Peptides against a protein of PDB entry 4LZF. Designs and how they scored, part 80

Target 1, 155 residues: chain A of PDB entry 4LZF
Amino acid sequence: GGRLVVFPNGTRKELSADGQTVKVMFFNGDVKHTMPDQRVIYYYAEAQTTHITYPDGMEVLQFPNNQTEKHFPDGRKEITFPDQTVKTLHPDGREESVLTDGTIIQLNPDGSKVIQFNTGQREIHTADFKRREYPDGTVKTVYSDGRQETQYPTG

## One batch from the design tools (peptide; made by RFdiffusion4, then SolubleMPNN)

Design b2_p15_3_s3 (from b2_p15_3, 5 letters changed)
Fold by OpenDDE base, seed 1:
Structure b2_p15_3_s3 (fold): chain B 155 residues (1-155), chain A 15 residues (1-15)
Amino acid sequence: as target 1 above (155 residues)
Amino acid sequence: APEAAPVPPPAPPPP
């Protein structure tokens, strides 16, 4: 059979019969599950937040507003916002947001911005220019000096 | 030694 330990502070600890599952019910309502796969599921009762830690160092946070955060061992973070936008934060400082309409917004460490529209158009923002690429191969560039260039598709 | 009574960890920062 399993074992139940009740501590003087009101915290309870339940051990499975095989000893592979441990459930701690804290006096504040928090719950900690240690699973056979060595993942730890922690529930914060006041914050209504679930925190899962994996043995490889991955962490998952689930917030009551329907936001989910994944923290990868490589330092990457993936945030799923309540609107289902997914933002990835890379260790190099690159940020990528995928919108629900399929638009991708990339912020690069050099300060450049790339928008891949769901229409197949692409917009590139740098210190020197703003460029719009069209699916037909047309490219329009507006330079920081006010010069404008249009490159027509070859065909 | 008796097992020390577990205490809850600090709450995570808000999102």
Scores: peptide ipSAE 0.104, ipTM 0.733, DockQ to the pose 0.896
Fold by OpenDDE base, seed 3:
Structure b2_p15_3_s3 (fold): chain B 155 residues (1-155), chain A 15 residues (1-15)
Amino acid sequence: as target 1 above (155 residues)
Amino acid sequence: APEAAPVPPPAPPPP
């Protein structure tokens, strides 16, 4: 049979009959589950936040506003915002956001920005220019000095 | 020795 331990501080510990599942119910309302797969699930009662720690070092945070964060062992982070935008932060400092409409926004470590629109248009931002590429092959560039250039498709 | 009474971990910061 399982065991229940009640501590003087009001914390309770439940052990399954097989000993593979442990549930700690803390006196403050927090709950810790240790699962047979060795994942640990923390529930913070005041913050209403769930924190899952996996044996491989993966961490998942679930916030009450419906934001989810995944922290990968390699240092990568993936944030799913309440609006379902997904932002990936890479260890090299690159950031990528995927919007719900399929638009992709990339921030590069050099400070450049690339937007791939769902229409097939692409916009590139650098220190020297802003460039818009169109699906027909037209390219419009606005340089930092105010010069403008349009390249028309050959065809 | 009796098992020490578990204490809550610190709460994570808000998002």
Scores: peptide ipSAE 0.105, ipTM 0.734, DockQ to the pose 0.883
Fold by OpenDDE base, seed 5:
Structure b2_p15_3_s3 (fold): chain B 155 residues (1-155), chain A 15 residues (1-15)
Amino acid sequence: as target 1 above (155 residues)
Amino acid sequence: APEAAPVPPPAPPPP
């Protein structure tokens, strides 16, 4: 059978009968689960936050506002916001946001911005120009000096 | 010796 240890400070430790699951119930209401798959689940009672640590170094944070953060072993971070926007922060400093409508917003380390609209249009922002690409192959560029260029699709 | 009483870890930062 399982066993329960009760400590003088009010913390409790429950061990499963197979010894593969350990549950620590802290005196402050926090809970730590060590699972058979070696993941560790922390629940912080005051913050109402769940923190899962995986053996490969992946971490998942679940906040009470429905925000979820995934911290990958490669240094990538994925944030699912309460509005269901998903933002990925890459180790190279690139940021990518996927909106609920399918629009993708990319921020590059050089300060350039790319918007892939759900309509198939693409907009590119650099220090030197703003460019709009259309699904028909038309490309319109407005340069910082005020020059405008239109490239028409080959019909 | 009895197992030392576990103490809770510090809370994570807010989002």
Scores: peptide ipSAE 0.100, ipTM 0.734, DockQ to the pose 0.901
Fold by OpenDDE base, seed 2:
Structure b2_p15_3_s3 (fold): chain B 155 residues (1-155), chain A 15 residues (1-15)
Amino acid sequence: as target 1 above (155 residues)
Amino acid sequence: APEAAPVPPPAPPPP
């Protein structure tokens, strides 16, 4: 059978009969589950936050505002905001946001920005220019010196 | 030695 240990501080520890699952119920209402797959699930009662740690170093945070954060072993972070926008932070400093309308916003380490609109338009921001690409093949560039160039589709 | 009484983990950082 399983075992229940009750500590003097009010914390309880439940062990499954097979010993593969351990549940610690802390005196403050926090809960720690150690699962057969070696993942550890922390529930913080005051913060109402769930924190899952995996043996490979992956972490998942679930906040009471419906935000979810995934911390990957490679150092990448993926944040799902309450509005369901997904932001990925890459170890190289690149950031990518996917909006619910399908718009993708990329921030590059060099300071350039790329917006892929759900309309098929693309906007590129660099130190030297802003460029808008249209689905028809038209490209409009505004350079930092104030020059404007329009490239028309051929055909 | 008796098992030390578990203490709560530190609170997570705010979001």
Scores: peptide ipSAE 0.101, ipTM 0.731, DockQ to the pose 0.886

Design b2_p15_3_s4 (from b2_p15_3 with T7V R9P P15F)
Fold by OpenDDE base, seed 3:
Structure b2_p15_3_s4 (fold): chain B 155 residues (1-155), chain A 15 residues (1-15)
Amino acid sequence: as target 1 above (155 residues)
Amino acid sequence: PPEAAPVPPGPPPPF
């Protein structure tokens, strides 16, 4: 059978019969589960937050507002916001957001921005211009000096 | 020696 240890501080420790699962119920209400696969599931009672650590160094945070954060061993982060937008932060400083409508927003380390709309339109932002590309091949550019250019598709 | 009573690691860092 399993074993239950009750400590003088009120913390309880439950061990499975095989010793592969350990549950610690801390006196403050926090709970730590060590699983057979060596993942550790920590629940912070006051913050109502779950923190999972994996043997490969991956971490998962689950917040009470329904936000989830994944921290990958390569330094990449993936944030799922409460609205189900998914934002990926790359180690090089590039950020990519996928909206629920399928729009993709890329922020580059140089400060440039690319938006791929779900309509097939694309918008490119640089220090020098804002450019809109349309599905028909029309391209409209507004330069930082206020000049505007329209390139029409060769029909 | 008796196992030391586990203590919580503290509050999570402000996430």
Scores: peptide ipSAE 0.088, ipTM 0.723, DockQ to the pose 0.772
Fold by OpenDDE base, seed 4:
Structure b2_p15_3_s4 (fold): chain B 155 residues (1-155), chain A 15 residues (1-15)
Amino acid sequence: as target 1 above (155 residues)
Amino acid sequence: PPEAAPVPPGPPPPF
């Protein structure tokens, strides 16, 4: 059978009959589950936040506003916002956001920004210009000095 | 030795 240990501080520890599942119910309302797969699920009662740690070093945070953050062993982070936008932060400093409409926003380490619209249009932002590329091959550039250029498709 | 009473960790991670 399982075991229940009640500590003098009010913390309780429940062990499964096989000993593979451990549940600690802390006196502050926090809960720690150690699972057979070696996942550790920690619930912070005051913050209403769940923190899952995996044996490979992955971590998952679940916030009360329905935001979810994944921390990968390679240093990548993936944030799912309440609006279901997914933002990936790469170890090199690149950031990519995927919007629910399929628009992709990339922030590069050099400070440039690329927006790939769901319409097939692309917008590139640099220190020197903002450029819009159209599916027909038309390119419109607005330079930092206020100059504007339109390049028409060949054909 | 008697099992030490578990205590909660500190506050949740800031991230």
Scores: peptide ipSAE 0.088, ipTM 0.719, DockQ to the pose 0.811
Fold by OpenDDE base, seed 2:
Order: C-alpha cells, then structure tokens, then sequence
Structure b2_p15_3_s4 (fold): chain B 155 residues (1-155), chain A 15 residues (1-15)
C-alpha cells in the first residue's frame, strides 16, 4: 500500500506503493508530483502556473493565460501564445513566429527579416532593400536609395 | 530525526 505522511505544517506527502510516484501537497496549495520517469510537475497555486521539469533539462511552463513555454536543453525556447501563435527562439539568435494563418515571420541574427505569407508570397527585408517574391516568379525589389526593380518570370 | 516538513520552493520561475 501507499503511504501518506501528514506534516505538522499541514503539508502532505503521498507515496505510491511502488515508491515511484510522490505527491506533495504543500500547505499553501502548491502540488509537486514526482513521476516514475523522473519528471517533476510542480503546480503553483497562487500563480496558477504549472512547471514541468524533465531529467534531460527540458522545462515546460503553463501559465493561467494559456501561454505555454518550452525550454529545450539546447537553449531553444518555444512559446505558444494565448492566440496560438508559436514563437521559436533559437540559440543562434534567430526568431521564428508561426501565425495561426500559416504566415511565418523570421528574424535573422543579421537583422534581416523574412515573411512567408500564407498566400505563397515571400517578403525579405534587409538593410539595403525590401523584396517581394510572388508565386508566379515575379520579384519586386525596392532598394533603400529608392530604386525599384522588377524581375519578371521567364516564360 | 523526523523528516523535516516540506516547504514550498518559492514563487514560480520569472518566465
């Protein structure tokens, strides 16, 4: 059988019969679960936030506003916003946002920006130009000096 | 000695 320990401070500790699952119910309403896979699920009662830690160093945060953050062992972060936009922050400084409409916005470490629209159009922003690529192969470039260039698809 | 009464680790991480 499992064990229940009730501490003088009101904290309770439940141990499974196999000893592989531990549930601590803190006197403040926080709950800590240690699972057989060694993941730890901590619920902060006041903040209504869940924090999951994995043995490999993965962390998952679930906030009461429905935002979820994943912190990968490689230093990558993935944020799912309440609107279901997913933003990935890469260790190299690249940021990628995937919007719910399928639009992808990439911010590169060099300061360039790429937007892949759900229409198949692509827009590239650099210090020197703004470029729009169309699905038909047309490319329009507006340079920082005000020059404009249109490249037409080869028929 | 009896197991010390567990206490909450503190506030959630500042993320």
Amino acid sequence: as target 1 above (155 residues)
Amino acid sequence: PPEAAPVPPGPPPPF
Scores: peptide ipSAE 0.087, ipTM 0.721, DockQ to the pose 0.792
Fold by OpenDDE base, seed 5:
Structure b2_p15_3_s4 (fold): chain B 155 residues (1-155), chain A 15 residues (1-15)
Amino acid sequence: as target 1 above (155 residues)
Amino acid sequence: PPEAAPVPPGPPPPF
């Protein structure tokens, strides 16, 4: 059968009958579950935050505001905001945000920005220009010096 | 020896 250990500090430890699941209920209200798959689920009672750690180094944070963060073993982070925007931070410094309307915003390590609009238009921002690419192949560029260029699709 | 009483690890990771 399972075992319950009650410690003098008020912490309780529950062991499953198979010994593969361990539940620690801390005296402060925190809860730690060690699962058969070796994932650890920690609940912080005061912060109302759940922290899951996986044996491969994956971590998942669940915050009381409905934000979720995934920390991948490769150093990538994926943040799901309360509004359901998903932001990915890459180890190379690239950031990608996917908005709920389907717009994708990419921030590159060189400081350039690319916006893929849900309309199929693409906008590229650099230190030297802003460029709008249209689905028909038209490209409009506004340079930092105020010069404007339009490239028409080759018919 | 009897198992030492577990203690919470501390505050959660920051946002």
Scores: peptide ipSAE 0.089, ipTM 0.721, DockQ to the pose 0.884

Design b2_p15_4_s1 (from b2_p15_4, 6 letters changed)
Fold by OpenDDE base, seed 3:
Structure b2_p15_4_s1 (fold): chain B 155 residues (1-155), chain A 15 residues (1-15)
Amino acid sequence: as target 1 above (155 residues)
Amino acid sequence: MTEEELLEAESKNSM
């Protein structure tokens, strides 16, 4: 059968009958589960946050506000916000946000920004200009010097 | 360290 150990400080340790599952209930209310697949599920009682660590180095954080963070072994992070926006942070410093309407926002390490709208319009921000590209091929550019240019489609 | 002391050390008090 399983075994329960109760320590003088109030911490409890439960062992499954097969010894493959260990549950520690700490005196502070935290809970640690070690699973047969070597996942470790830690619950922070005060923060009401769940932290899962995987043998491959993946980590998952689940916050009480319904935010979820995934930390990948390659250094990439994926944040799912409560509004279901998904933000990916890449090790090279690139950030990508996918909005619920399908709009994609890219922040590049050089400080440039690209917005791909769900309407097919694209907006490009650089140090030198802001450019709007339209589905019909029209391109509007506002330069940092205040100059404005409109390029019409060749039709 | 006793097993109890090891478990106390494993307790993460805060994130």
Scores: peptide ipSAE 0.165, ipTM 0.810, DockQ to the pose 0.092
Fold by OpenDDE base, seed 2:
Structure b2_p15_4_s1 (fold): chain B 155 residues (1-155), chain A 15 residues (1-15)
Amino acid sequence: as target 1 above (155 residues)
Amino acid sequence: MTEEELLEAESKNSM
């Protein structure tokens, strides 16, 4: 059978009959589950936040506002916002956001920005220019000096 | 450390 231990401070520890699952209910209302797969699920009662740690070093945070954060062992972070936008933070400083309409926004470490629209248009922002690429092959560039260039598709 | 002291030390009060 399972075991329940109640400590003087009010903390409770529940062991499964096989000993593979441990549930700790802390005196502050926090809850820790250790699973057979070595995953640890910690619930912060005050913040109403769930923190899952995996044996490979992956971490998952689930917030009460429906935001989810994944922390990968390689240092990458993936944030799913309440609006279902997904933002990826890369170890090199690159950031990518995927909007619900399929638009992709990339922020590069050099300060450049690339927007891939769901229409197939792409916009590139650098220190020197803004460029719009169209699905037909037309490219419009506005340079920082105010010069404008249009490149037409070769038919 | 008692098991109770270990569990108190495992309680994460800060995010």
Scores: peptide ipSAE 0.163, ipTM 0.804, DockQ to the pose 0.091
Fold by OpenDDE base, seed 1:
Structure b2_p15_4_s1 (fold): chain B 155 residues (1-155), chain A 15 residues (1-15)
Amino acid sequence: as target 1 above (155 residues)
Amino acid sequence: MTEEELLEAESKNSM
């Protein structure tokens, strides 16, 4: 059968009958759950935050405001905001945000920005220009020197 | 260290 150990400080340790699940309920209200799949689920009672660690080195943080952060072993971070926007932070400094309407915003390490709108339009911002691409193949460019160029589709 | 002391040390809020 399972075992329950109660320590003098009020910490409790529950062991499953198979020994594969360990639950520690700390005196401060924190909970540590070691699962059969080697995930460790730590609940911070004061912060109301759940921290899951995986055997591959992935970490998941769940905050009381419904924000979720995933820390991947490769150094990538994925943040799901309460509004369900997903922001990915890449180790190279690239950032990508996916909005709930399907709009994708990319910030590149060189300082350029790309917006892929849900309408199929794309906007590119660089040091030298702003460019708008339309689904029909029209491209409008405004250069930093004030020149404007329109390229029409070859249809 | 007792098992209790080990568990206290494992508490991330007790550091």
Scores: peptide ipSAE 0.158, ipTM 0.807, DockQ to the pose 0.095
Fold by OpenDDE base, seed 5:
Structure b2_p15_4_s1 (fold): chain B 155 residues (1-155), chain A 15 residues (1-15)
Amino acid sequence: as target 1 above (155 residues)
Amino acid sequence: MTEEELLEAESKNSM
């Protein structure tokens, strides 16, 4: 059968009958679950935050504001904001944000920015220019020196 | 360390 241990400090430890599930209820209100799959679910009572640690090194944080953060073993991070925007932080320093309207914002390690609009337009920001690409093949470039260039579709 | 002290140390009080 399962067992319950109650410690003098008020911490409680529940063991399943098979010993594969351990629940610790700390005196501060925190809760730690060790699962049969070796994932650890820690609940921070004060912060109302859930932290899941997987045996492969993946971590998931769930915040009371409905933000979720995933920390992948490769160093990638994925943040789902309360508004359902998803931001991915890549190990190479690239950042990608996917907005709810389908707009994708990419920040590159070189400092360039690419916005892919849901309209099929793309905007590229570099140190030297801002460029807008249109679905019809028109490209408008505004250079840092104030020069403007329009490239019309060939056809 | 007692099991209690181990569990107390595992309580991540500092977030």
Scores: peptide ipSAE 0.157, ipTM 0.806, DockQ to the pose 0.095

Design b2_p15_4_s2 (from b2_p15_4, 9 letters changed)
Fold by OpenDDE base, seed 4:
Formats: C-alpha cells, structure tokens, sequence
Structure b2_p15_4_s2 (fold): chain B 155 residues (1-155), chain A 15 residues (1-15)
C-alpha cells in the first residue's frame, strides 16, 4: 500500500504504493504532485494558481481568472487570456495576438505593428506611416507628417 | 501575478 508521512509542521506527504506518485500537502494549503511522467503539479493555495513543470522544460501556469500561460523550452510563451485571445511571445521579441474573431496582431522587434483583419484587410504601423492594404490590392498610406497616399491595384 | 512572485511563495519541505 501507499504511505503517509506527517511532518511536525503539519505538512503531509502521500506516497503511492508503486512510489511513482508523490503528493505533498503543505501546511499553508499548497499542494505538490509529482507524477509518474515526471511532471510536477504545484498548486498555490493563496493565489489559487496551478504551476505545472514538465521534464522537457515546458511550464504551464493556470490562473484563477482562467488565464493560462505556456512557457516552452525554446523560450516561447503562449498566453491564453480570459477572453480567449491567444498571445504568443517569441524569443526574438516578436509578439502575436490572435483574437477570437480571427484578427491577428503582430508586434515586431523593430517596433512595427501588423494587423491582419478577419476581413482580409491588413494594416501596417511603422514609425513613418500607417498603411492599410485591401483585398482588392488598394493600399492607403497615412504618413506621420499627415500626408496621405492611395495606391490603386494594377488592373 | 507573475511566475517569479509565485515561485517566491513556494513552500518547501523541511526534511
């Protein structure tokens, strides 16, 4: 059978009969599970947050507001917000947000921003201009100095 | 709440 160890501080450690699962219930209400697959599930009782660490270096945070964060071994982070927007932070500093309507917002390391709308329109923001690209090939540019340019599709 | 804030609050087993 399994065994229970009770420490003087009130922390409890449960060992499965096979020794593959370890559950630690800390005196503060935190819980740590070491699983047969070597993942560690830590529950922070006060924060009501779950932190899962995987043997490959993957980490998953689950917050009480339904936000989830995945930290990949390659340094990429994926945040699922309560509104179900998914934001990916890349190691190169690029950030991509996918909205529930399919709109994609990209923040580039150079400070430029690209919005791919669900309508097929694309908007590019740079230090020098905002540009709207339309599915028909029309391009409208508003420069930082207030100039505006429209380029029509070559038809 | 940041991951670092959570880790700072992690309880340890006193062996």
Amino acid sequence: as target 1 above (155 residues)
Amino acid sequence: VTEEELKARESTLSL
Scores: peptide ipSAE 0.042, ipTM 0.708, DockQ to the pose 0.612
Fold by OpenDDE base, seed 2:
Formats: C-alpha cells, sequence, structure tokens
Structure b2_p15_4_s2 (fold): chain B 155 residues (1-155), chain A 15 residues (1-15)
C-alpha cells in the first residue's frame, strides 16, 4: 500500500504503493509532485504559481493570471500572455511576437524590426529606413534623411 | 534530496 509520512513541522509526504509517485505537502502550503516520467510539478502556494520541470531540462511556469512560460533547454523562452499573444525569446537576442490576429512582430539583435501584417503587408524598420511592402509587389521606403522611394511591381 | 532538506524547503521562485 501507499505510505504517509508526517513530519513534526507539519510537512507531509505521500508515496504511491509502487513508489513511482511522490507528493510532498510542505508546511508553508507548497506542493511537490514527482511523477513516474521524472517530471516534477511544484506549486508555490503564496504565488499561486505552478512550476513543472522535465528530465530533458524543459521548464514550464503557469501563473495565476493565465500567463504561461516555457523555458527550453537551448535557452529559448516562449511566453503565452493572458491575451493569447505568444512571444518567443531566442538565445541570439531575437524576439518574435505572434498576435491573435496573425500579425508577427520580429525584433532583431541589430535593433531592426519587422512586422508581418495579417493583410500580407510587411513593414521593415532599420536605423537607415522604414520600408512597407505590399501584396501587389509595391515597395515604399522612407529613409532617415527624409528621402522617399517607391518601387512599382513589374507586370 | 534528503528528508531533512524537504522539511526545511520554502518557496524560492522569484516573480
Amino acid sequence: as target 1 above (155 residues)
Amino acid sequence: VTEEELKARESTLSL
């Protein structure tokens, strides 16, 4: 059968009959589950936050405001905000946000920004220019010196 | 992790 250990400080440890599942209920209200697949689920009672650690080094944080963060072994982070926007932070410093309307916003390590609109238009921001690309092949560029250029699609 | 470490464990998550 399962085992229950009660410690003098109020911490409780429950073991499954097979010993593959462990539940620790700490005196501060925190809860730790160790699963047969070696996943560890830790609940922080004060913060109302769940932290899941996987054997491959993956980590998942679940916050009470419905935000979720995934920390990948390669150093990448993926944040799902309460509004369902998904932001990816890459190890090279690149950031990508996918909005609920399908718009993609990319921030590059060099400070450039690319917006892929759900309409098929794309906007590129650099230190030297802002460029708008249209689905028909038209490209409009505004340079930092105030010069403007329009490239028309070749039929 | 020892049973003694489990008895003394507190939340270490920084938000």
Scores: peptide ipSAE 0.044, ipTM 0.740, DockQ to the pose 0.094
Fold by OpenDDE base, seed 5:
Structure b2_p15_4_s2 (fold): chain B 155 residues (1-155), chain A 15 residues (1-15)
Amino acid sequence: as target 1 above (155 residues)
Amino acid sequence: VTEEELKARESTLSL
């Protein structure tokens, strides 16, 4: 059958009859569940944060403000903000944010930024210029020296 | 993880 262990400090450990589920209720209010699938669910009572660790090395953090973070074994992180913006941090240093309106913001390791607007416009930021690309093929560039150039669609 | 470690475990998460 299941068993309950009560420690002198108030920590409690519950074991399922099959031993596949373990629940530890710590004296500080933290809770740890070890599941049959070998995931570990840890609840930090003070922080009101849930931390799930998977046997493959994936981790999931759930914060009380509704932010969720996924830490992948390859070093990639995916953050879902309370506003439902999703930010992905890649191991190569690239960052991508997808806004709820479909706008995509990409930060590249070289410091360049690309914004893909939901209107089909694209804006590229580099050390040397800011460029706006329009759906009609028009391209406007503002260089760091203040020079401006407009390229009109050919045809 | 030992039972002694479990008995003494506290939150270590830094936010």
Scores: peptide ipSAE 0.049, ipTM 0.748, DockQ to the pose 0.115
Fold by OpenDDE base, seed 1:
Structure b2_p15_4_s2 (fold): chain B 155 residues (1-155), chain A 15 residues (1-15)
Amino acid sequence: as target 1 above (155 residues)
Amino acid sequence: VTEEELKARESTLSL
């Protein structure tokens, strides 16, 4: 059968009969679960935050405000905000945000920005210009020197 | 609350 160990400080340790699941209930209210799949689920009682660690090095944080953060072994981070916006932080410094309406915002390491609108329009911001691309193939560019250019679709 | 702050607060079992 399972085992229960009660420590003098009030911490409790529950072992499954097979020994594959371990639950520790700390005296401070924290809870640590070690699962058969080698996930470790730690609950911080004061912060009301869940931290899951995976054997491959993946980490998942679940905050009380309904924000979730995934930390990938490659250094990528994925943040799901309470509004369900998903932001990905890449190790190279690139950031991508996917809004609930399907709009994608990309921030590049060179300081450029790309917005892919849900309408199929795209806007590109660089040091030299702002460019709007339309689904029909029209492209409007405003250069930093004040010049404007419109390219029409070759159709 | 940062991940680093949470990790620093992880409780230790008394043996």
Scores: peptide ipSAE 0.042, ipTM 0.708, DockQ to the pose 0.636

Design b2_p15_4_s3 (from b2_p15_4, 7 letters changed)
Fold by OpenDDE base, seed 4:
Structure b2_p15_4_s3 (fold): chain B 155 residues (1-155), chain A 15 residues (1-15)
Amino acid sequence: as target 1 above (155 residues)
Amino acid sequence: VTREELLAREATLSM
């Protein structure tokens, strides 16, 4: 069978019979699980936050407000917000947010912003202009100096 | 509470 060790400070350690699962219940209510798949699950009782670490370097944070953060071994971070927006932070500095309506917001390392609307329209923001691209091929540009340009589709 | 704090506690228990 498994075994239970109770420490003088009130911390408890449960060991499975096969030795593949270890559960440490700290005196403050925090919990650490070491699982057969070698993931380690930390639960912070006061913060009600779960932190999972995987042997490949993946980390997952689960917050009490239903926010989830994934830290990938490649340096990518994925945040699922309480509103179910998913934000991906790439190692190159690019950020992408996918809204629940399918709108995608991209922040590029050069400071440009691209919004891909669920309507098929695309908006590009640079230091020099804002540009709206329409599904029909029309492009409207508003330059930082106040100039406006409309490019009509070729056809 | 941080993960580091949990690890520190475990280290003390493992001694």
Scores: peptide ipSAE 0.144, ipTM 0.828, DockQ to the pose 0.214
Fold by OpenDDE base, seed 5:
Structure b2_p15_4_s3 (fold): chain B 155 residues (1-155), chain A 15 residues (1-15)
Amino acid sequence: as target 1 above (155 residues)
Amino acid sequence: VTREELLAREATLSM
């Protein structure tokens, strides 16, 4: 059968009959579940936050404001904000944000920024210029020196 | 609350 251990500090430990599930209820209200799949679910009572650790090294944080953070074993992080914007932080320093309207914002390690608008327009920001690409093939560039160039579609 | 803060809290708990 299952076992219940009560420690002098008030912490309680419940073990399933098969020993595959362990629930620790800490004296501070925190709860730690060790699951048969070796996933560990920790609930921080004061912060109302759930932290899941996986045996492959993945971690998931669930915050009370509906923000979710995923930490992948490769060092990538994915943040889902309360507004459902998803931001991905790549190990190479690249950041991507996907907005709810489908707009994608990319920050590159070189400092450049690319915005893919839901309209099909794309805007590229570099140290040297801002460029707007239109679905019809028109490209407008504003250079850092103030020069402007428009490239018209061929055809 | 940061990940580091959460991990620190867990580490302070003993059975």
Scores: peptide ipSAE 0.137, ipTM 0.811, DockQ to the pose 0.904
Fold by OpenDDE base, seed 1:
Structure b2_p15_4_s3 (fold): chain B 155 residues (1-155), chain A 15 residues (1-15)
Amino acid sequence: as target 1 above (155 residues)
Amino acid sequence: VTREELLAREATLSM
């Protein structure tokens, strides 16, 4: 059968009969659960935070404010905010935010910004210009020198 | 609370 070990400091360790599940209940209220699929689930009682580690190197943090952070083995980080906005931080410095309405905001390493609106419009910000692209193919550009250009669809 | 702080705390707990 399973085993329960109680340590002098008050920590408890529960082992399943098959040895595949290990639950440690620390004296401070923290809980470490090793699962058969090799996930390790650590609950920090004081912080009310759950930290899951996967055998492939993936990590998931669940905060008490309903924020979730995923740390991928490739260095990518994905944050799901309490409002359900999802922000991805890439190792190259690129950041992408997906809003609940479907709007996508991209921040590029070169400092440029791209907004893909849920309406199909796109706005591009660079050092040289701001550009608005419309679903009908119209493109409006305002250059840093104050010049403005409108390109009309060819259809 | 940062990830690093959480990891450091886990390491300080002994059986």
Scores: peptide ipSAE 0.133, ipTM 0.806, DockQ to the pose 0.889
Fold by OpenDDE base, seed 2:
Structure b2_p15_4_s3 (fold): chain B 155 residues (1-155), chain A 15 residues (1-15)
Amino acid sequence: as target 1 above (155 residues)
Amino acid sequence: VTREELLAREATLSM
């Protein structure tokens, strides 16, 4: 059968009969589950936060405000906000946000910004210009010196 | 609460 160990500090450890599942209930209210697949689920009672670690180095944080953070082994981080916006932080410093309406916002390491609107329009921001691309092929550019250029579609 | 703060807190717990 399973085993229950009670430690002098009040921590309790439950072991399954096969020894593949371990539940530790710490004296502070925290709970740690070790699963047969080597996944570890830690619940922080004070923070009401769940932390899951996987054997491949993947980590998942679940916060009480419905925010979820995924930490990938390659150094990428993915945040799902309470409003269901998904933000990805890449190891190269690039950041991408996908809004619930389908809009995609990209922040590049060079400081440039690209917005892909759900309407099919795209806006590019650089140190030298702001550019708006339209679905019909029209492109409008406003340069940092105040010059404006419109490129009309062909065909 | 940051990941580092959570890990630091867990490390202080012993059986």
Scores: peptide ipSAE 0.134, ipTM 0.808, DockQ to the pose 0.862

